# Peptides against a protein of PDB entry 1MQS: the designs that were tried, part 130

Target 1, 223 residues: chain A of PDB entry 1MQS
Amino acid sequence: ILKMLFLNKDLNNNDNITTITDDIFNQQEIIWKVLILDIKSTATISSVLRVNDLLKAGITVHSLIKQDRSPLPDVPAIYFVSPTKENIDIIVNDLKSDKYSEFYINFTSSLPRNLLEDLAQQVSITGKSDKIKQVYDQYLDFIVTEPELFSLEISNAYLTLNDPKTTEEEITGLCANIADGLFNTVLTINSIPIIRAAKGGPAEIIAEKLGTKLRDFVINTNS

## One batch from the design tools (peptide; made by RFdiffusion4, then SolubleMPNN)

Design b2_p22_5_s4 (from b2_p22_5, 12 letters changed)
Fold by OpenDDE base, seed 2:
Structure b2_p22_5_s4 (fold): chain B 223 residues (1-223), chain A 22 residues (1-22)
Amino acid sequence: as target 1 above (223 residues)
Amino acid sequence: SIEDALNKKNEEKYKYFKELTS
């Protein structure tokens, strides 16, 4: 989310939100932007960020995409909305009306090829494609609450992983199974996680396996 | 990393979009 708000700039993901926003605010010139949301993405953003965080990210105004919005032709806009035909049409209309200076379009989940082509076709007709600076999928179509603990219902996983008599092959196999379960969970919730794991243990192995699976999935989906 | 892969995917998506709009 923060990366999106900073126009896809590389951020230090090891720091908390407050530290990241403070560091960027202090170290870099702030670029003021408008944030355009829908109902779903508003819930997502609100669950993760505070109003002050948005301000520190350079968001001067945030509005709903379906609301009547005043033109700010000298201000870049970040769209973070659901991948729907309706939202595409609204974005194109905003482009036609020169509502903003630049358009950074982010979808909460993957925009299918047919809609991408539709968007591109409509944008091409406007002759203002140069104003479209980004068209990305963010995979953030969920409400983030306090960390939730869930179980994959793998019997005796902890005991097996911590038993010194367990073989490396057994550990590897179990870690693979856990990674598969997590991968499926990620796909089910349609959210790409930030993976954190303790170093030097099974958790790291699982994290690496999960990362590989996700990477392969992304590559294969793009192919 | 997964982040790199996702970034690459998005970059390719944007590139494709730009090609379609050119």
Scores: peptide ipSAE 0.552, ipTM 0.930, DockQ to the pose 0.494; fails the geometry check
Fold by OpenDDE base, seed 1:
Structure b2_p22_5_s4 (fold): chain B 223 residues (1-223), chain A 22 residues (1-22)
Amino acid sequence: as target 1 above (223 residues)
Amino acid sequence: SIEDALNKKNEEKYKYFKELTS
């Protein structure tokens, strides 16, 4: 998150948020920027950062992507939003309107190729592609409630997994979604976890799926 | 590292985006 807020600059990972923001603030001129969020990403940011942290990171203002926002044509914008067609369209509209000077686009999870191509096509039509300085996936689709505890905020997961009326297909789908979320979390934490799960239930299925994803990722990274 | 891999992927994504918008 902090790396994103500092326009993908390298940060010292050994320091806490306050130390990092203070050090950067003291070492270089602060770049004021706007942070554009959606409901989901707002929850993510709020769970990890304080208002003061945003300020120290140079965020002069933050707002919701669907909110009517005043143009700040001389200010760079950081978008941190869900990878949806709706958000893409709004970003493009903001670009057309010259709402900000630069656009650093970050998605909370992986933007699929089709949407990336859609974004690119729309941006190309505007003739303002030079204002797009970043299109990154951040894989921050989880909520941190307290240290060492997080939630994927998947509604009714427990109920679904324990309901005898739930079909195998539904269970499989839910487990896949959970595994995807956990995978994104692992990527964000930048460490490969030891996976522990109860045997004989959905947790084991999730663990297996997650393990496979992680193994595939490691293999692909090392290739 | 995972971070390096992510950075690489993002760089590639952005490059691809730029290619599409050129």
Scores: peptide ipSAE 0.538, ipTM 0.929, DockQ to the pose 0.698
Fold by OpenDDE base, seed 3:
Structure b2_p22_5_s4 (fold): chain B 223 residues (1-223), chain A 22 residues (1-22)
Amino acid sequence: as target 1 above (223 residues)
Amino acid sequence: SIEDALNKKNEEKYKYFKELTS
């Protein structure tokens, strides 16, 4: 994933994500780009990256492929999306409209030959094939889930938490909602969990809120 | 390595794409 975010440049894989991003941030000129995702790839990204990782990787804006996106004709775009006809058509439309300066297309799984040929045909008609800099398969179409893993199904939570345009108030509100959802889940399971969260981000905020809710509940129940 | 093989595959895929658009 990090390699993709750095336009598939060679990275030293001996370091953890944080070390890699820090080293690149400190030693190399950051290329700012936009990241285009779909629902499936958003889940993948959110499972691997921390809140600040996208920014450290030079992702200034990220959006869903189906969303109405503002043109950034001087900014390169990284697409990381499912290999579907629908996504191909949208990418081609973005190309036609000169929405971005360069297109680095990455599919979550292998794009079949027929769709690759379809993409190529449509791109050829536009006369803008030179703007397509990558067409790669990333093979990140699944997340191994444990039986105890669940989703609160909060729409656009990752995007909201990682969008630099999101206000602190909005983040706080969303974290509160997530904490409420987790609290309800804990009550349903009737088991008090050990809460673990990464430090320095929304996860910590959520963990603190959840911890407070649980402590308050226990105190009130034992009283 | 597996990574090298995947990189090669992607490079070939992009090359093929460029040939088709050219």
Scores: peptide ipSAE 0.534, ipTM 0.929, DockQ to the pose 0.282
Fold by OpenDDE base, seed 4:
Structure b2_p22_5_s4 (fold): chain B 223 residues (1-223), chain A 22 residues (1-22)
Amino acid sequence: as target 1 above (223 residues)
Amino acid sequence: SIEDALNKKNEEKYKYFKELTS
């Protein structure tokens, strides 16, 4: 999500959201953007980011795609919406009306080839294809809730991971179990998440293990 | 990495899109 909000700038994936946003906010000139969402993606964004995070990412305003939006022809727009014909048509209409200066289009899940071709055809007709700077799939079509994140029902995980008496082997074993649970959750929701974890702790170990499992799964599914 | 794979896929997708609009 943060990469999307920063127009695909390379971000250190091991940093937490606050560190990333603070570093960028302090070190770089902020590019102000508008964020266009739908009902589903609004829930996704709200579950992961705070309003302050959006501001730090340069999102000056966010609106629903179906809402009447004022033209901001000098401001780039980030679309993060469901891959539907309706949304495609609205984006094209926004393009036709020069509603924004640039269009960074992100879909919550994979845009099928037929819709991609439809989008391309419509954009081609407008003669404004140069304004389309991105057409990406983000695979963020799920709601992340705190209860879901902690649904693994692993007893005393926090205590075990933070107990100085816990052995490295025990930590590794627990991390593996957590990663397995997360992997199953990911498979259940049928979405590949962006994994973020704090550096130098169990969270990083879990993230690495989960990443490996997901990579292996993707490789095996595509073979 | 999964991220690299996804990035590659998206880059290819955008490239294809640009080819179609061009």
Scores: peptide ipSAE 0.538, ipTM 0.928, DockQ to the pose 0.479

Design b2_p22_6_s1 (from b2_p22_6, 10 letters changed)
Fold by OpenDDE base, seed 3:
Structure b2_p22_6_s1 (fold): chain B 223 residues (1-223), chain A 22 residues (1-22)
Amino acid sequence: as target 1 above (223 residues)
Amino acid sequence: SEIEKLLEKKNKEKTDFVKNSK
């Protein structure tokens, strides 16, 4: 998986994921990428990697393949999805629309020859085959423990929060939306979380807002 | 890779088709 996130470049054989990501982060220029997943691959990624690991691997945004995604024509994309006709069609549509600068396609299992030929044919018709840099079959069989990961489905949240051109007002608004989403999630699952956030950034703002909402809710309901 | 070969083949076919249609 880490190899995939680093565009299938050779990684030093260190057994510890954290050590590998730290070493790469410190020694090499990070190529920022978008990671596109499906439900199955999301579970796989979640079982192996922490959110911080994705960031250290240069994943600035991750999204589901079926979700509406904003175009990032200057950003390379890593697809890690099931080998289905539906996913192939979506990838080809993304290619047609110039949604990303480069396409690194990784299937969660072996792509049948008929689907490979279909992919090749459709890509050929677009005339944009040069944008497809890699197509790999990944053989990953992980036992997934659910539900340890969920998404608020906020498009480009990470990019928005980390873009130096984003205004303070936009950041504050987004943080409020995220806090609201998390609050609703907490209420839905009926469990009070332990909140951890990095200091000095949007995460701290979100954590503070969420904490306030939770405290207010508890006070108002016990009252 | 297999995909590269297929893409090259299909691109060639497309190019030939476009040339022959003109």
Scores: peptide ipSAE 0.019, ipTM 0.460, DockQ to the pose 0.022
Fold by OpenDDE base, seed 4:
Structure b2_p22_6_s1 (fold): chain B 223 residues (1-223), chain A 22 residues (1-22)
Amino acid sequence: as target 1 above (223 residues)
Amino acid sequence: SEIEKLLEKKNKEKTDFVKNSK
């Protein structure tokens, strides 16, 4: 997240957030930016950063992507939003309207190919592609509650998975969602884990799904 | 195009992840 807020520049990830922000704040000129979020990314950022951290990162204001936002044509914007068609359309509209000077687009998870193509097509029509400075998949689809603890914030996951009345379809769906979240977490951590799961239950399903996602990712990136 | 550059950057990030994960 901090890397994103500093326009994906190289940061020392071994330092405490406070140390990083303080060092940058004291040593570098702050580039003031607007941060555009959605509900999901708001939760993510709020779990990791404090208001003071945002300020130190040069975030002057932050707003929800769906909110009416005043144009700030001389101010660069960081988008950190879910990879959805709706968000893409809004970003493109903001681009068309010259709402900001520069656009640094960060998605909370991987932007699928079809949406990427859609974005590209729409941007090409605007003739303002030069204003889009970055498009990143940040893979931050999780809540960091503690430095070594994260949550997918899936409501009632434990209850659902352990309720004997829960259908196999519901379990499968939930397991897929969990696997997606874990996948994004793994990508964020930038390390492929050794997966351990109890056999014969939803944990195994999740592990299998996650394993498949990871393998597919590796295959697709090495091709 | 700028979009192509961004795509390349994304691909690089993915590749780097794979490399770092080995």
Scores: peptide ipSAE 0.033, ipTM 0.612, DockQ to the pose 0.058
Fold by OpenDDE base, seed 2:
Structure b2_p22_6_s1 (fold): chain B 223 residues (1-223), chain A 22 residues (1-22)
Amino acid sequence: as target 1 above (223 residues)
Amino acid sequence: SEIEKLLEKKNKEKTDFVKNSK
C-alpha cells in the first residue's frame, strides 16, 4: 500500500510503517496527489494507514470514485479501486474530462483480461493514453471488512474524518453516529462481533465507542 | 492494440516485481 502511495517506487525495507514514511519524507521530495478510493479500498487503507501516513505520502485530498469530484487538472491522481467495469468507465470518464494531470491506476485485485482490454480500448479512443502512468494489480492479503459494515456509509465518514478542515466536534459527532449505526446493526443481527480497528485513528475511536455501547447493552440485558 | 500491449506490459512488470520480492 505504501509503495502504491509513493507511485510504486522502491521503498526502503523498513518494517515499520512510520519509519518508512519518515524515511521517504526525509529523502524524497513529496509529490502531492489525489487518492481515489472505493468502499473496499477505503476499508483496506483505513485498516493499515493513519491520516498522518496519507499526508506523509503526499495525499493532499482523497475521495470516493463514485462521488462528484472537482477537477484538479494540475494534480496527479492515484486510483486504488476494485477491478470492475463501473470503475473503469469512471476512470476513463475522468481521463476524458482531464480531471487530473496524471493517472496512476491500482486495482485492489487482479484485473481480468477482458476488463483490461476494455480499459485499453476506451483509453485508446480518448487519445490521452500518455496521462496513464501506471496500471497495476495490487495483491492485498488483507481481510476485507464484512460488506454489511459498509452499508453505514463508513467510506464517506472516513473522508470527512480525514479532512483537515473537519473540526474535532464534527469528528466526535460523526464517530458517535457511526458507532450508533454499527450498534444498531449488531442488535439487528443479534450477534456480538469481535471488533478490530486500526490504532491511532478514527477507527479506534469508533471501535471504542461501539465496544462501550455493546458492553453496556450486554450488562443491561443480563441484568 | 499497441495500447493494450503497453497496459499488459505494465501489469506484467508489477507482477514480476511482486514475484521477485518474495
Scores: peptide ipSAE 0.037, ipTM 0.627, DockQ to the pose 0.074
Fold by OpenDDE base, seed 5:
Structure b2_p22_6_s1 (fold): chain B 223 residues (1-223), chain A 22 residues (1-22)
Amino acid sequence: as target 1 above (223 residues)
Amino acid sequence: SEIEKLLEKKNKEKTDFVKNSK
């Protein structure tokens, strides 16, 4: 998250958010930015950062993507939003309207190819692609509730997984989504976990999927 | 464009993923 707030520049791996923000505040000229969020990303940021941290990162204003926002044509904007068609359309509309000087787009999770293509196509039509400075998939499809506990915030997951009327396809799909969220969490933590799951249920399916994803990732990063 | 580069990167990643999955 802090990396994103500093336009995805390499930050010195100091473990303390306060130390990082203080060091940057003291050493570098603050680039003032607008932070555009959605409901999900707001919860994510709120779980990790304090208002003072945002200010120290140069965030002057933060707003919801669906809210009416005043144009700040001389101010760069950081978008940190869910990878949805709706959000893409809003970003493109903001681009068309010259709402900000520069656009740093960060999605809370992986942007599917079809949506990336849609974004690219729409941006190309505007003729303002030069204002798009970054497009990143962040791996923050989770909310940290406690230092050792996090939630993927998947609605009704328990009910869906335990409803006898739920189809195998629905279960498989949900398990895949959960595995994706966990995978993103692992990448965010930057440590390969030991996976423990209850046997004979959805947890085992999720663990298997996650294990596969991690193995594939390790192979791809080492090749 | 940066977006085009990202598309290329993602396409490559997908292609590599498909290749590695076969």
Scores: peptide ipSAE 0.017, ipTM 0.460, DockQ to the pose 0.056

Design b2_p22_6_s2 (from b2_p22_6, 7 letters changed)
Fold by OpenDDE base, seed 5:
Structure b2_p22_6_s2 (fold): chain B 223 residues (1-223), chain A 22 residues (1-22)
Amino acid sequence: as target 1 above (223 residues)
Amino acid sequence: SEIEKLLNKRNEEKTNFIKNSS
């Protein structure tokens, strides 16, 4: 999450949030940005960051994507929203209206191919693709206690995930299956794990899917 | 990490896909 707030630049991940924000605040000129959230991502951000952390990260203002927002044509925007058609349409509309100077788009989970193609098509029509700086999937970090080592024994999972010929759809499908397996395992052991996954790979996708499933389960069971 | 490299690659591909579809 912090990496996203700093436009996905490399950060020292060994430091706590306060140390990272303090170091950046002291060493570099703050780039002021707008943070655009939805209801789901707001909950995620609020669970991890304090208001002061956002300010130290250079977030001058944060708003909900569905709210009326004032144009800030000279200010870069970070979107951190769910991968939905509705959010894509709003982002494209903001692009059309030159609402911000630059667009750093981050999805809370993997954007499926069909929506990626839709976004690409709409952006192409605007003629303002130059303002799009990033389109990233940001997988949620889950708190994992060290569980006992186990395997789901999915055949050829390693090969499939590391094969350059594997399609995005195949990877997504496999990750979903793995997440389902992990979810079932968690339910079986009757313990909610802290999920830790390496960033930037299938493990992050799996972690996000698992986290979503667990959160949904907790919400549904407490209701 | 290798996973980080993979995610970065995928994110770069998505970014490029959007930028090059114009």
Scores: peptide ipSAE 0.337, ipTM 0.865, DockQ to the pose 0.440; fails the geometry check
Fold by OpenDDE base, seed 4:
Structure b2_p22_6_s2 (fold): chain B 223 residues (1-223), chain A 22 residues (1-22)
Amino acid sequence: as target 1 above (223 residues)
Amino acid sequence: SEIEKLLNKRNEEKTNFIKNSS
């Protein structure tokens, strides 16, 4: 998250957010920018950072993407939002209206190819691609509840998986969602784990799905 | 890390895709 707030520049690897922000704040000129969030990413940001952290990262104001926002044509904007068609359209509209000086677009999870193409097409029509500086997947589709604990924020997952009345389709769907969340987590922590799961249950399904996602990611990126 | 390198590569590709498509 901090890396994103500093326009995806390399930061010193430190576990202490305060130390990182203080060091940057004291040593470098801060680029003031606007942070655009959605409901989901707001929760993510709020779980990790305090208002003071945002300020020290150069965030002058943060707003919801669906809110009416005043134009700040001389201020760069960081978008950190879900990869949805709706958000893409809003970003493009903001681009069209010259709402900000620069656009640093970050998605909470992977932007699918179809939406990437849609974004590209819409941006091309605007003729303002030069204002788009970054289009990144941040893979932060989870909530950090504690420094060493995260949650996928999937409601009733345990209950659903352990309810004997739950259908196989429901289990499969939930397992897919869990695997997606874990995938994002793995990418965020920049470490591929050894996946272990109990056999014969949902955990195995999740493990297999996660393994496949990770393998596919590596293969597709290295090709 | 290897993952970081992969992520950076993908992000650069996406960024370039948007820029080059215009």
Scores: peptide ipSAE 0.336, ipTM 0.873, DockQ to the pose 0.672
Fold by OpenDDE base, seed 1:
Structure b2_p22_6_s2 (fold): chain B 223 residues (1-223), chain A 22 residues (1-22)
Amino acid sequence: as target 1 above (223 residues)
Amino acid sequence: SEIEKLLNKRNEEKTNFIKNSS
C-alpha cells in the first residue's frame, strides 16, 4: 500500500509504517497527490493506514471514485479501485475531462485481459495516453484486522461449507473464491507460503487451487 | 523477491500495453 502511495517506488520495508512515512517525508520532497478509492478499497486502506499516514505519504485529498470530485488538473492522481468496467469508464471520463495531471491506476486485484483491452482502447481514443503513468495490479483484496491476521470477508463461508445442502458445485465455487483471495494475499505479502491444509475437506481443495494459481503465475510470467 | 519481480514485470507489461496501444 505504501509503495503505491509513493507511486510504486521501492521502499525500505524493514520499518513500521510511521518510520517509513516519516523518513520519506523528511528526506524527499513530498509530491502531493489525490487518492481515488471505491468502497472496497476504502475498507482495505482504512484497515492498514491512518489518515495521518496518508497525509505523510503526500495524499492531500482522498475521495470515492463515484463521488463528484473537483478537478485538480495540476495534481497527480492515484486510483486504487476494483477492476470493473464501471471504474474503468469513470477513469477514462476523468482522463477525458483532464481532471488530474497524471494518472497512476492501481487495481485491487488483477485486471482481466478483456478489461485491459477495453481500457487501452478507450484511452487511445482520448489521445491522452501520455497522462497514464502506471497501470498496476496491487492485489489487496483483503482486510487486515491485526498485524498477523487478515480476512477475505467472504460472506457465510463457514456456513456454506458446513451446510449439508450445499452442492459440490457451490463448494467448488466457494473454494475457488477463497483461493483467489489467498492468492492476492500471497502476492501482497510478497512471499510464497508453505501451504498446510487438513486432508479430505475444503481446505485441501483450496490449498490445491492456490498452489496451482501460484505455479501458473510463475510459469506464465517467466514464459 | 521473486514474487515482487514477477509482479513488477506484469505491471510494466500492463502499463506498456496501455501506453503503446495509443
Scores: peptide ipSAE 0.343, ipTM 0.875, DockQ to the pose 0.675
Fold by OpenDDE base, seed 3:
Structure b2_p22_6_s2 (fold): chain B 223 residues (1-223), chain A 22 residues (1-22)
Amino acid sequence: as target 1 above (223 residues)
Amino acid sequence: SEIEKLLNKRNEEKTNFIKNSS
């Protein structure tokens, strides 16, 4: 999340949130930005960051994507929203309206190919692709102070996930079970993890599923 | 890390896809 707020620049991930924000604030010029959220991502951000953290990250204003927002044509915007058709349409509309100077688009989970193509098509029609600086998939990330290793003790998980003969459906099912186990573990230890996953494999599937579960939980807890 | 490199590559590809399609 912090990396995203700093336009996905490299950050020292070994430090806690406060240390990271303090170091950046003291060492680098802050780029002031607008943060555009939806209901789900708002819950995520609120669970991880304090208001002061947002300010230290250069977020001057944050708003809901569905909210009427005043144009700030000289200010870059960070979108952190769910990968939905509705959100894509709103982003494109904001682009058409020159709502902001630059668009850093971050999805809370992986944007599927069909929606990526839709976004591309709509952006193409506007002729304003130069304003699109980033289109990133993000994972739900929290800072864990004391990570530990554990096993879910799911039988043959490694073999199943690494067998080239395993079907996509079987992998998806197993990943769901793993995600459930991880979710339960997170709740039990009352610690929310930073989710890291390799691209294009079971790890990414698990990360996405776990992230969704955690976001849903946060929303329900804050409601 | 290797994971970070892979994620960065993926995101760069998506970014370029949008920019180059216009």
Scores: peptide ipSAE 0.333, ipTM 0.863, DockQ to the pose 0.494; fails the geometry check

